# Peptides against a protein of PDB entry 6FRK, part 103

Target 1, 411 residues: chain A of PDB entry 6FRK
Amino acid sequence: NEEVLNAMLKEVCTALLEADVNIKLVKQLRENVKSAIDLEEMASGLNKRKMIQHAVFKELVKLVDPGVKAWTPTKGKQNVIMFVGLQGSGKTTTCSKLAYYYQRKGWKTCLICADTFRAGAFDQLKQNATKARIPFYGSYTEMDPVIIASEGVEKFKNENFEIIIVDTSGRHKQEDSLFEEMLQVANAIQPDNIVYVMDASIGQACEAQAKAFKDKVDVASVIVTKLDGHAKGGGALSAVAATKSPIIFIGTGEHIDDFEPFKTQPFISKLLGMGDIEGLIDKVNELKLDDNEALIEKLKHGQFTLRDMYEQFQNIMKMGPFSQILGMIPGFGTDFMSKGNEQESMARLKKLMTIMDSMNDQELDSTDGAKVFSKQPGRIQRVARGSGVSTRDVQELLTQYTKFAQMVKKM

## One batch from the design tools (peptide; made by RFdiffusion4, then SolubleMPNN)

Design b2_p15_4_s3 (from b2_p15_4, 8 letters changed)
Fold by OpenDDE base, seed 5:
Structure b2_p15_4_s3 (fold): chain B 411 residues (1-411), chain A 15 residues (1-15)
Amino acid sequence: as target 1 above (411 residues)
Amino acid sequence: DEFFEEFKKILEALM
């Protein structure tokens, strides 16, 4: 029994290390799990694998919980949120994502670019803000980030903004001058929250970097970015441990909507490769896919039409970021998300839908749509002309449909 | 498990 436990814990520890979880945290987790598992209860015929998974899950949940309540903005007040983090962490993009998130929730949000170090920082922020219709402030002439931050905060306070986000300079190296500048900005604007933005892809460096920021500025919140890539987010545990600050949001792609409130259980489930079944269920329920009952009944009967596929593509597009949806499905490893950016995947879905928009009801509603096209090849040419695509693109769609329809018949 | 693998293959072919 102890040998089996040690073997399974070794596999879990290896998977956590491959997920960029800090070696010290993995060691501590292994000891905590060993102490939490009563070997006598494991003799009672309980599924040893499930017990170990549950114990590991419970200990990972504790590692993500800093024991500190996350800061939340107060409605009808002026909430100043200062962003700090290394260059390339996704800080500037995350400022825009957070501003957009609160704007969609009916908050009066704005952005301040106090990054005077990076050439084009203000242009990048301005471009992102303009696309999202978020008010912004910055300077092309002022080089002191303290002046820009102070003027911008004062301006937006006077205009009764509720969420005032200040983006600061990120540097490639931890330089004392950067931390002094961040402290001067923080002292001048008196932020209600300081958000550390961390790139999940930095792996084992997460702890040391997060600690260096916490030791210099009063980091109260963490945002983890690039959780759409190969990074399983194990570095997030290191950031929480080092900052003693909660993760408040995660960035899950390049789009402004690739941003979600941090949920502990879904994140740990994903980290363990269990998928986010709960978040998938929540997302499906939020979409009021009441039409799923009719689909589920059709699927149970082995019926799947081109129209049913079209409706599923519409539902996927309504669910938002395809990378998020895929990342919620168990067994969709990070390698699946790496093959295309979400925009390319959405563009492909939209292209497939445009091809189907050129089909007639007889083609769309046929239980053997591929056979309808195979019997009358002139239909492929008609659809290709109608949708402005090649006959090959239509044949590729029909090939995909046939694979789906065959899968549904095997269910 | 087979459904998810087939769904994965289909999505991999769509991507």
Scores: peptide ipSAE 0.014, ipTM 0.449, DockQ to the pose 0.028
Fold by OpenDDE base, seed 1:
Structure b2_p15_4_s3 (fold): chain B 411 residues (1-411), chain A 15 residues (1-15)
Amino acid sequence: as target 1 above (411 residues)
Amino acid sequence: DEFFEEFKKILEALM
């Protein structure tokens, strides 16, 4: 039993390292999982794989939870939020995403550009803010970020803004003078929250970078960016461990809407390749697709038809950037989030729908659609001819559907 | 939690 546990933990540790989880955290998780697993319960014939997966999931949830309640803005107050992070972390884009998020929630939001180091930083912020119709402040002539931040915060306080976001210059780890400037800005504006923006794509470097910021400024919140790329998000655990601060939001793409509140369980599920169903449900609910309540109710009753599968493919195709939806679907690895694979995945769904368009109502509405086809093989040949596909393509669709209908019956 | 795990497997097998 211990050899089997050690072999399975080795596979999990390898997968977590390939997901950019820090080597120290993977080692700690391995020992915590070993301590949490009862070897006697593993001997009693319980599914050893399910038990280890559950223990791994539970320990990853603990690694993402710093045990500190996330700061939240107070309605009707002036909330000053200072952003800090490396150059290229997506900080400026994330400032705009957060401002837009609160604006859509009916908050009076504004942006301040206190990045005097990068040429065109103010033009970039101004472009993003103007596109989102967010009020902004900055200077083309003032070189002191403390002056710009102080004047901008005072201006927007006097105008009764509720969310005042201050973007700062991006830093490199070796620039002590730039950390002093960041501390001077923080001391001048007295922010209610300091947000560290972390790029998930820096992998194993996440811990050392997050620690360098926490050691210099009082980081109270983390935002993780670039979770739409090859980064599997394991760096987020490193940021929480280093900052002892909660992740409040994640950036899931380049668009201003590619921004969501952080949820621990969906994130860990996605990290393990189990997908993000809560995020999928939330996105589907934001789309006001009336068909979701009917689907959830059918699923609760163990009912799933080929028509229900067709309707779900239609819903998935109606949901905006298909790459983000696929990245929320379990078993769709990060490779499906590439722009090239989005078109291929849409073409695949459209092919499956075209096969189902050649089915009749008796086939589509059957609670055992696969059995209808297995009893009358001539139906497969009819559907294949009607949709211009092979009989194998129809059998593959029915095999997928059968796996579904069996899972729904076990719910 | 079990509902979500099975709905996960449902989305995995759709593709």
Scores: peptide ipSAE 0.013, ipTM 0.470, DockQ to the pose 0.025; fails the geometry check
Fold by OpenDDE base, seed 3:
Structure b2_p15_4_s3 (fold): chain B 411 residues (1-411), chain A 15 residues (1-15)
Amino acid sequence: as target 1 above (411 residues)
Amino acid sequence: DEFFEEFKKILEALM
């Protein structure tokens, strides 16, 4: 029994190391799991695999929980949020994502560019802020980040902004000059929260990097970026362990909407390849897919129309990158769509929707849409001409629809 | 569980 436990724990430890979980955390997890498993209960014929998976899940949840409540902004107050992190961590992009997140929630949000080191930092922030219609501050002439941060914070405080986000300079490596600049900015603006932005793709370096920031500045929150299909996210555990600070958000892609509140259980489920059913449900609920109840009821009754398929494609497009949606479903591995295939898949969905935009209500609302077209082939030619596609493209859409409608009828 | 497996097959058929 102990040999079998040790073999299974070795496989789990290997998978966690391959997921970029720090070797010290994996060793500690192994010891904690061994201590949590009753060997006598394992002897009684219980599913040994399920017991180990549950013990591993429980210990991973503890590793993501620093035991400290996450900072949250106060409505009707001025909340100053300072961002710190390495160059290329996605810090500047994450500032814009966080600003946009709070703006969409009805907060009066603004951005300050205190990155004087990187050429074009202010232009990049200005471009992102302008696209999102977020007020911004920065300078082309002032070189002191302390002055820019102080003036920007004062300006937006006087204008009664509720969320004031300050982006700071990054460096390619941990440098004493970077930490001194961060301390000077933090001392001048007195932020309510300091957010460390970490790139999940740095693997085993996550602990050492996160620790170096926490040892120099009062990091109170972590944001993990580049949790796209290739980043297994194990570095997030290392960031929490090193900073003793909660992960508050995750960045899942390059778009401004590729940003979500961190959820412990969904994240661990995804890390273990169990899928993120809760994050899928939360994301579906955030989209106000109230119209999905009517669709779920139709699906339960084996009814599926071309309109129902169109609405599903709209929902998939609103949920963001298709690779992320697939990576949230149990048994779709993280590798199921490369970033290249995602843009092609989105372009394919848009093409299919454009074909359906040229259909009439009789075609869209038919419970056997393919049969409507098969009975009157002139409809295919009309739709093809209306959408600017080939008759073959319309036939391919109808073939896909038929496969879906057949699957729904088997449910 | 059957709903999610069938939804998975639906998504696999979209690809």
Scores: peptide ipSAE 0.014, ipTM 0.464, DockQ to the pose 0.029
Fold by OpenDDE base, seed 4:
Structure b2_p15_4_s3 (fold): chain B 411 residues (1-411), chain A 15 residues (1-15)
Amino acid sequence: as target 1 above (411 residues)
Amino acid sequence: DEFFEEFKKILEALM
């Protein structure tokens, strides 16, 4: 039994190291899992693999929990959020993503560019902010990031902004001058939260980088970027361990919408290759909690309409790139969607919705929508003409709907 | 689990 446990733990430890989990954390996890597994309970014929996987999962969940409640902005207050991180970490992009996330939730959000070091930093932030319709501040002439940050924070406080995001200079290396600049900015603006932005793709370097930032500035939150790439996210565990700060969000792509609240269970499931079913469910739930409860009740009764399918396609369209949704489902790797297929898949969903927009309420709300169309083939021709598509495209949609409705009836 | 597998197949067929 102990040899089997040691062999399985060796495989898990190898997989975690290949997932960029820090070697010290992997060792600690191995010891904690060994201590948590009663070898006597393993003798009782339970699936030893499932028990070890559950113990590993439970210990990974503890590693992403710093035991500290994440800072959350207060509605109706002026919340100053300072971003810190290396150049190339995705810090500036993440500032825009966070600003957009809160703006979409009805927060009065703004961006300040205090990056005076990188040529074109302000132009990049301005471009991103303008595209997202986010108010921004910065200077082309002021070289002191403390002045820019202070003036920008004061301006947006006076204008009653609720979320004031300050992007700071990133360096290519851990330079003392960068840390002194960050400390001076932090002292001047007195941020309510300091967010460390970390690139997940740096692998085993995540711990040392996160620690270097925490040792110099009071990092209270972590955001992990580039989780859409080959990075399995094991560096996130290292960041939490080093900063003793919660991960609050993750960046999952290049788009401004490729940003989501961090969820422990889904993230660990994905890290273990179990898929992010819970994160998918939660992302679907965050889009329309009330409409999803009504759908879940209909699904429990084996009812599924073309309108219910349309609402699900709207939810999928709101979730962002279809690749991310697929990458959340176990067995769909991030590589399943080449960058070219993503726009095509979104265009296909939009085409299907356009076909359904040409349907009437009787067709959309029928519990047997396919039978409504099969009984009166003239409806297919009407919908095809109304949506500017072929009768074949409408038949393909009805075939897909029939597969969904049959699945729901078998549940 | 069967729901997600069939949902996958339909998503795959949409792609």
Scores: peptide ipSAE 0.017, ipTM 0.497, DockQ to the pose 0.027; fails the geometry check

Design b2_p15_4_s4 (from b2_p15_4, 8 letters changed)
Fold by OpenDDE base, seed 2:
Structure b2_p15_4_s4 (fold): chain B 411 residues (1-411), chain A 15 residues (1-15)
Amino acid sequence: as target 1 above (411 residues)
Amino acid sequence: DEYFEELKKLLEALL
């Protein structure tokens, strides 16, 4: 029994290391899991794999919880949020994403560019802020980030802004000069929260980076970026362990909407390759798919029309990047998350919808749409001509529909 | 859970 446990723990440890979990944390996790598993309970015929997975899951959840309550902004107050992090961490993009998140929640939000080191930093922030209709402050002439940050914070406090986000300079490496500049800015503006932004794709370097920032600046929150399909997010555990600060948000792409509140359970589930069923449910619910109840009832009755399939494609397109949806479903591999496959998948869905836009209500609302077309082949030719596709493309759509309708009838 | 398993199968058959 101990040999079987050790073999399974070795596989889990390998998978966690391949997920960029720090080797020290993986070793600690292994010992914690080994101590939490009763070998006598494993002898009772329980599914040893499920038991080990549950123990691993429970210990990973503890590693993501620093035991510190996340800072939250106070409504009707001026909340100053300072961002810190290395150059290329996605810090500047994340400032805009957080500002946009709070703006959409009805907060009076603004952005300050205190990055004087990077050429075009202010232009980039201005471009992002303007696209999102977020008020911004910065200078083309002032080189002292302390002056810019102080003036910008004062300006926006006087204008009764509720969320004041300050972007700071990054560097390519941990440099004492960068930390001194960050400390001077922090001392001048007295931020209510300091957010460390970390790139998940840096793998095993996450611990050393997060520690270097925490040792110099009073980091109170972490945001993990580049949690797209390549980064399994194991570096997030290293960030929490090093900073002793909660992850508050994650960045899941390059778009301003590719930003979500951090949820422990979905994140650990995804890290283990279990998928993010809860986040998928939440995204489906956030889409105000009030019509999903009607669809679920139709599915329960074994009814599935071409219109129901069209509505599902609309829903999938509204959920955002198709890669993110797939990466939330258990057992979809990272290969589906490639940028090339996403655009191609969305173009394919849009092509299928364009074919269905050339169908009539009798064809769309038929519980046996494929049979309607098989009985009158002239309909296929009409739809093909109307949508600018081949008769083969319409037949392929009908073949897919038939597979789906057969699956629904077996439910 | 059944809805998401079917949505998964739907997505697997579309891709």
Scores: peptide ipSAE 0.012, ipTM 0.454, DockQ to the pose 0.028
Fold by OpenDDE base, seed 5:
Structure b2_p15_4_s4 (fold): chain B 411 residues (1-411), chain A 15 residues (1-15)
Amino acid sequence: as target 1 above (411 residues)
Amino acid sequence: DEYFEELKKLLEALL
């Protein structure tokens, strides 16, 4: 029993280290799990694997909980949120994502660019803000970030903005001058929340970087970025441990919508490679269940039409970022994401839907749609002309449909 | 569980 426990814990510890979890945290987790598992209870015929998995899961949940309540903005007040983080952490992009998140929730949100160090920082923020229709402030001439931040905060307070996000200079190297500038900005604007933005892909460096920010400024919240890539997010545990601050949001891609509130359970499930079954169920339940029930019933009867495929593409598009959906499905490895960015995947779906928009009801509702097109090749030419695509693109769609319809018939 | 397996297979065949 102890040998089996030690073997399973070794596998879990290896997987956590491969997920960029700090070696000290992995060691502590191993000790905590060993102390939490009664070897006598394991003898009673309980599924030893499930018990170990549950103990590991419970200890990981404790590691992402700093024991501190996350700051939340107050409705009808001016809430100043200062962003801090290294250059390349996704800080500027995350400012726009957070602003857009609150704007979509009916908050009066604005952005301030107090990054005077990076050439084109203000143009980048302005471009992102303009695309999202978010009000912004910055300067092309003022070089003091304290002046820009103070003027911008004052302006937007006077205009009764509720969420005032201040983006600061990020540097490539941890420099004392950066931290002094950040502290001067923080003292001038007196933010209600300081958000540390961390790139999950920096792996074992997450602890040291997060600690250095916490030691210089009153970091109260963490946002973890680049959780769409190969980064399993283990560095996030190190950031929480170092900052003693909750993760409030995660960035899950490049799009402005690739941003979600942090949920502990789904995150740990994903970290362990279990997938986010609960969040996938929640997202599927947020989709009108009635359309999905009708599909499930058709699937049970081995029926799948081109219309049913079209409706599934609509559902996938309604679920939001495709990277998030894939990242929620158990056993979608990182290698699946390597085949394309989310924008390419969505563009591919949209192209397929545009081809189907040129099909008629007889083609869409046929239980043998591929055979309808094979019997009358003139239909392929009509659809190709109607959708502005090649006859090859239509044949590729029909080939995909045929693979799906064959899979459904085997269920 | 069957729905998620199907969604997985659907996504695997799309990408």
Scores: peptide ipSAE 0.011, ipTM 0.449, DockQ to the pose 0.029
Fold by OpenDDE base, seed 3:
Structure b2_p15_4_s4 (fold): chain B 411 residues (1-411), chain A 15 residues (1-15)
Amino acid sequence: as target 1 above (411 residues)
Amino acid sequence: DEYFEELKKLLEALL
């Protein structure tokens, strides 16, 4: 029994290390799980695998909970949020994402660029802010980030902004000069929240980086970025452990909408490869996919049309990047689609939809669409001409549809 | 649960 436990714990520890969980945290988790499992209960014929999975899940939930309540902005007040983090962490993009998130919730939100170190930082922030219709402040002439931050905060306070986000300079390395600048800015503007932005893709370096920021500035919140990539998010555990600060949001892509409130349970479920069913449901609900119930009913009846496939492609395209959707489904690894494969997959979907846009209602609404085309091959040539594709591309679409319709009929 | 298994099979056939 102890040998079986140790073998299963070894597999879990390996998977957590492959998920970029810090080796110290993995060791601690192994000890905590081993102490939490009663070996006598395991002897009684209980499902040993489920017990270990539950114990691992419970200990991972504790590792992402710093025991500190996340800071939340107060409605009708002026909330100053200072961003800190290395260059390339996604800090500037995350400032814009957070600003847009609050703006969409009806908060009067603005952005300040206090990054004087990076050439074009203000232009980048201005471009992002302008696209999102977010008010912004910065200078092309002032080189002191303290002056820019102070003037910008004062301006937006006087204009009764509720969310005032300050982006600071990021450097490629932890440098004392960066930390002194961050302290000077923090002292001048007196932020209500300091947000550390961390790139999840740095793997085992997450702990050391997060600690270096927390040791120098009063980090109260963490945002983890690049969770759309090959980063399984284990670095987030390291950030919480090092900063003793809650993760408040996650960045899940390059788009301004690729930004979500952090949820502990869905995140741990995803980290363990259990999927994020709750986040999938939330995304489906946010999209107001009212037509999903009608589709679920059709699928239950083994009915699947080319129109139903088209609507599914629209839904998938609305849900965001395919890698995220797949990474939310239990048993699809986050690695199944590299970012390159995602753009290609989205382009492939758009091509398939463009072919279907040249189909008529009889073709789209047929429960046996492939048979409609097989009985009248002239339809394939019409659709191919209408969509500007080859007859082969239309046949490939019909072959895919036939595979789907056969799967639905077996359900 | 059935819907997610259906969506999973749908995605498996798209890929």
Scores: peptide ipSAE 0.011, ipTM 0.436, DockQ to the pose 0.029
Fold by OpenDDE base, seed 4:
Structure b2_p15_4_s4 (fold): chain B 411 residues (1-411), chain A 15 residues (1-15)
Amino acid sequence: as target 1 above (411 residues)
Amino acid sequence: DEYFEELKKLLEALL
């Protein structure tokens, strides 16, 4: 039993190391799992694999919990949020994502560019902010980030902004000058929250980087970026361990809406390759899928219409890139869609929806939509002409619908 | 769980 435990723990430890989990944390986890597993309970014929997985899961949950409550903005107050992090961490993009997130939640949000080091930093922030319709402040002439940050914070406080996000200079390396600049900015603006932005793709360097920031500035929150890439997110555990600060959000792509609140259980499930069922449920629930109960009831009755399929395609399109959705489903690897296939897949969905937009209510609401079209082939030609596609494209859609309707009938 | 497995099959059949 101990040999089997040690072998399984070795596989788990290898997988965690391949997921960019810090070697020290993996060792600690191995010891904690060994201490948490009663070898006597393992003798009772319970699925040893499930017990070990549960113990590993439970210890990973503890590693991402710093034991401190995440800072949350107060409604009707001016909340100053300072962002810190290296250049290339996605800090500037994440500032825009967070501002957009709060704006969509009905907060009066703004962005300040205090990055005076990078040429075009302000132009990039301005471009992102303008696209999202987020108010912004910065300078093309002022070189002191303390002045820019102070003036911008004062301006937006006076204008009764509720969320004031300050993007600071990033450097390519941990330089003392960067940390002094960050400290001076922090002292001048007195932020309510300091957010460290970390790139998940830096792997084993996550701990050392997160620690270097925490040792210089009062990091109170972490945001992990680039979790859509090859990074399995194990660096997030290192960031929490080093900063003793909660992960509050994750960046899951390049789009401004590729940003979600951090959830411990889904994240660990994904890290273990179990999928993110809860995050899928939550994305499905954040979509005002008030009709999901009605759909689930229809599915339980083996009813599935072309309209129900259209609504599902709308839902999928609102959930974001297909790669993210698939990466949330257990047993779909993050690599299942190369970046090239994602745009093509979304274009395919949009094409299918455009075909369905040329269907009538009788065709869309039929419990046997394929049979409606098979009985009257002239409908296929009408829909093809209406949507500007071939009759073959309509037949392919109906073939897909038939496959789905058959799966639903087998449920 | 069955819903998500069927949604998975649905997504697999779409792609």
Scores: peptide ipSAE 0.008, ipTM 0.434, DockQ to the pose 0.028

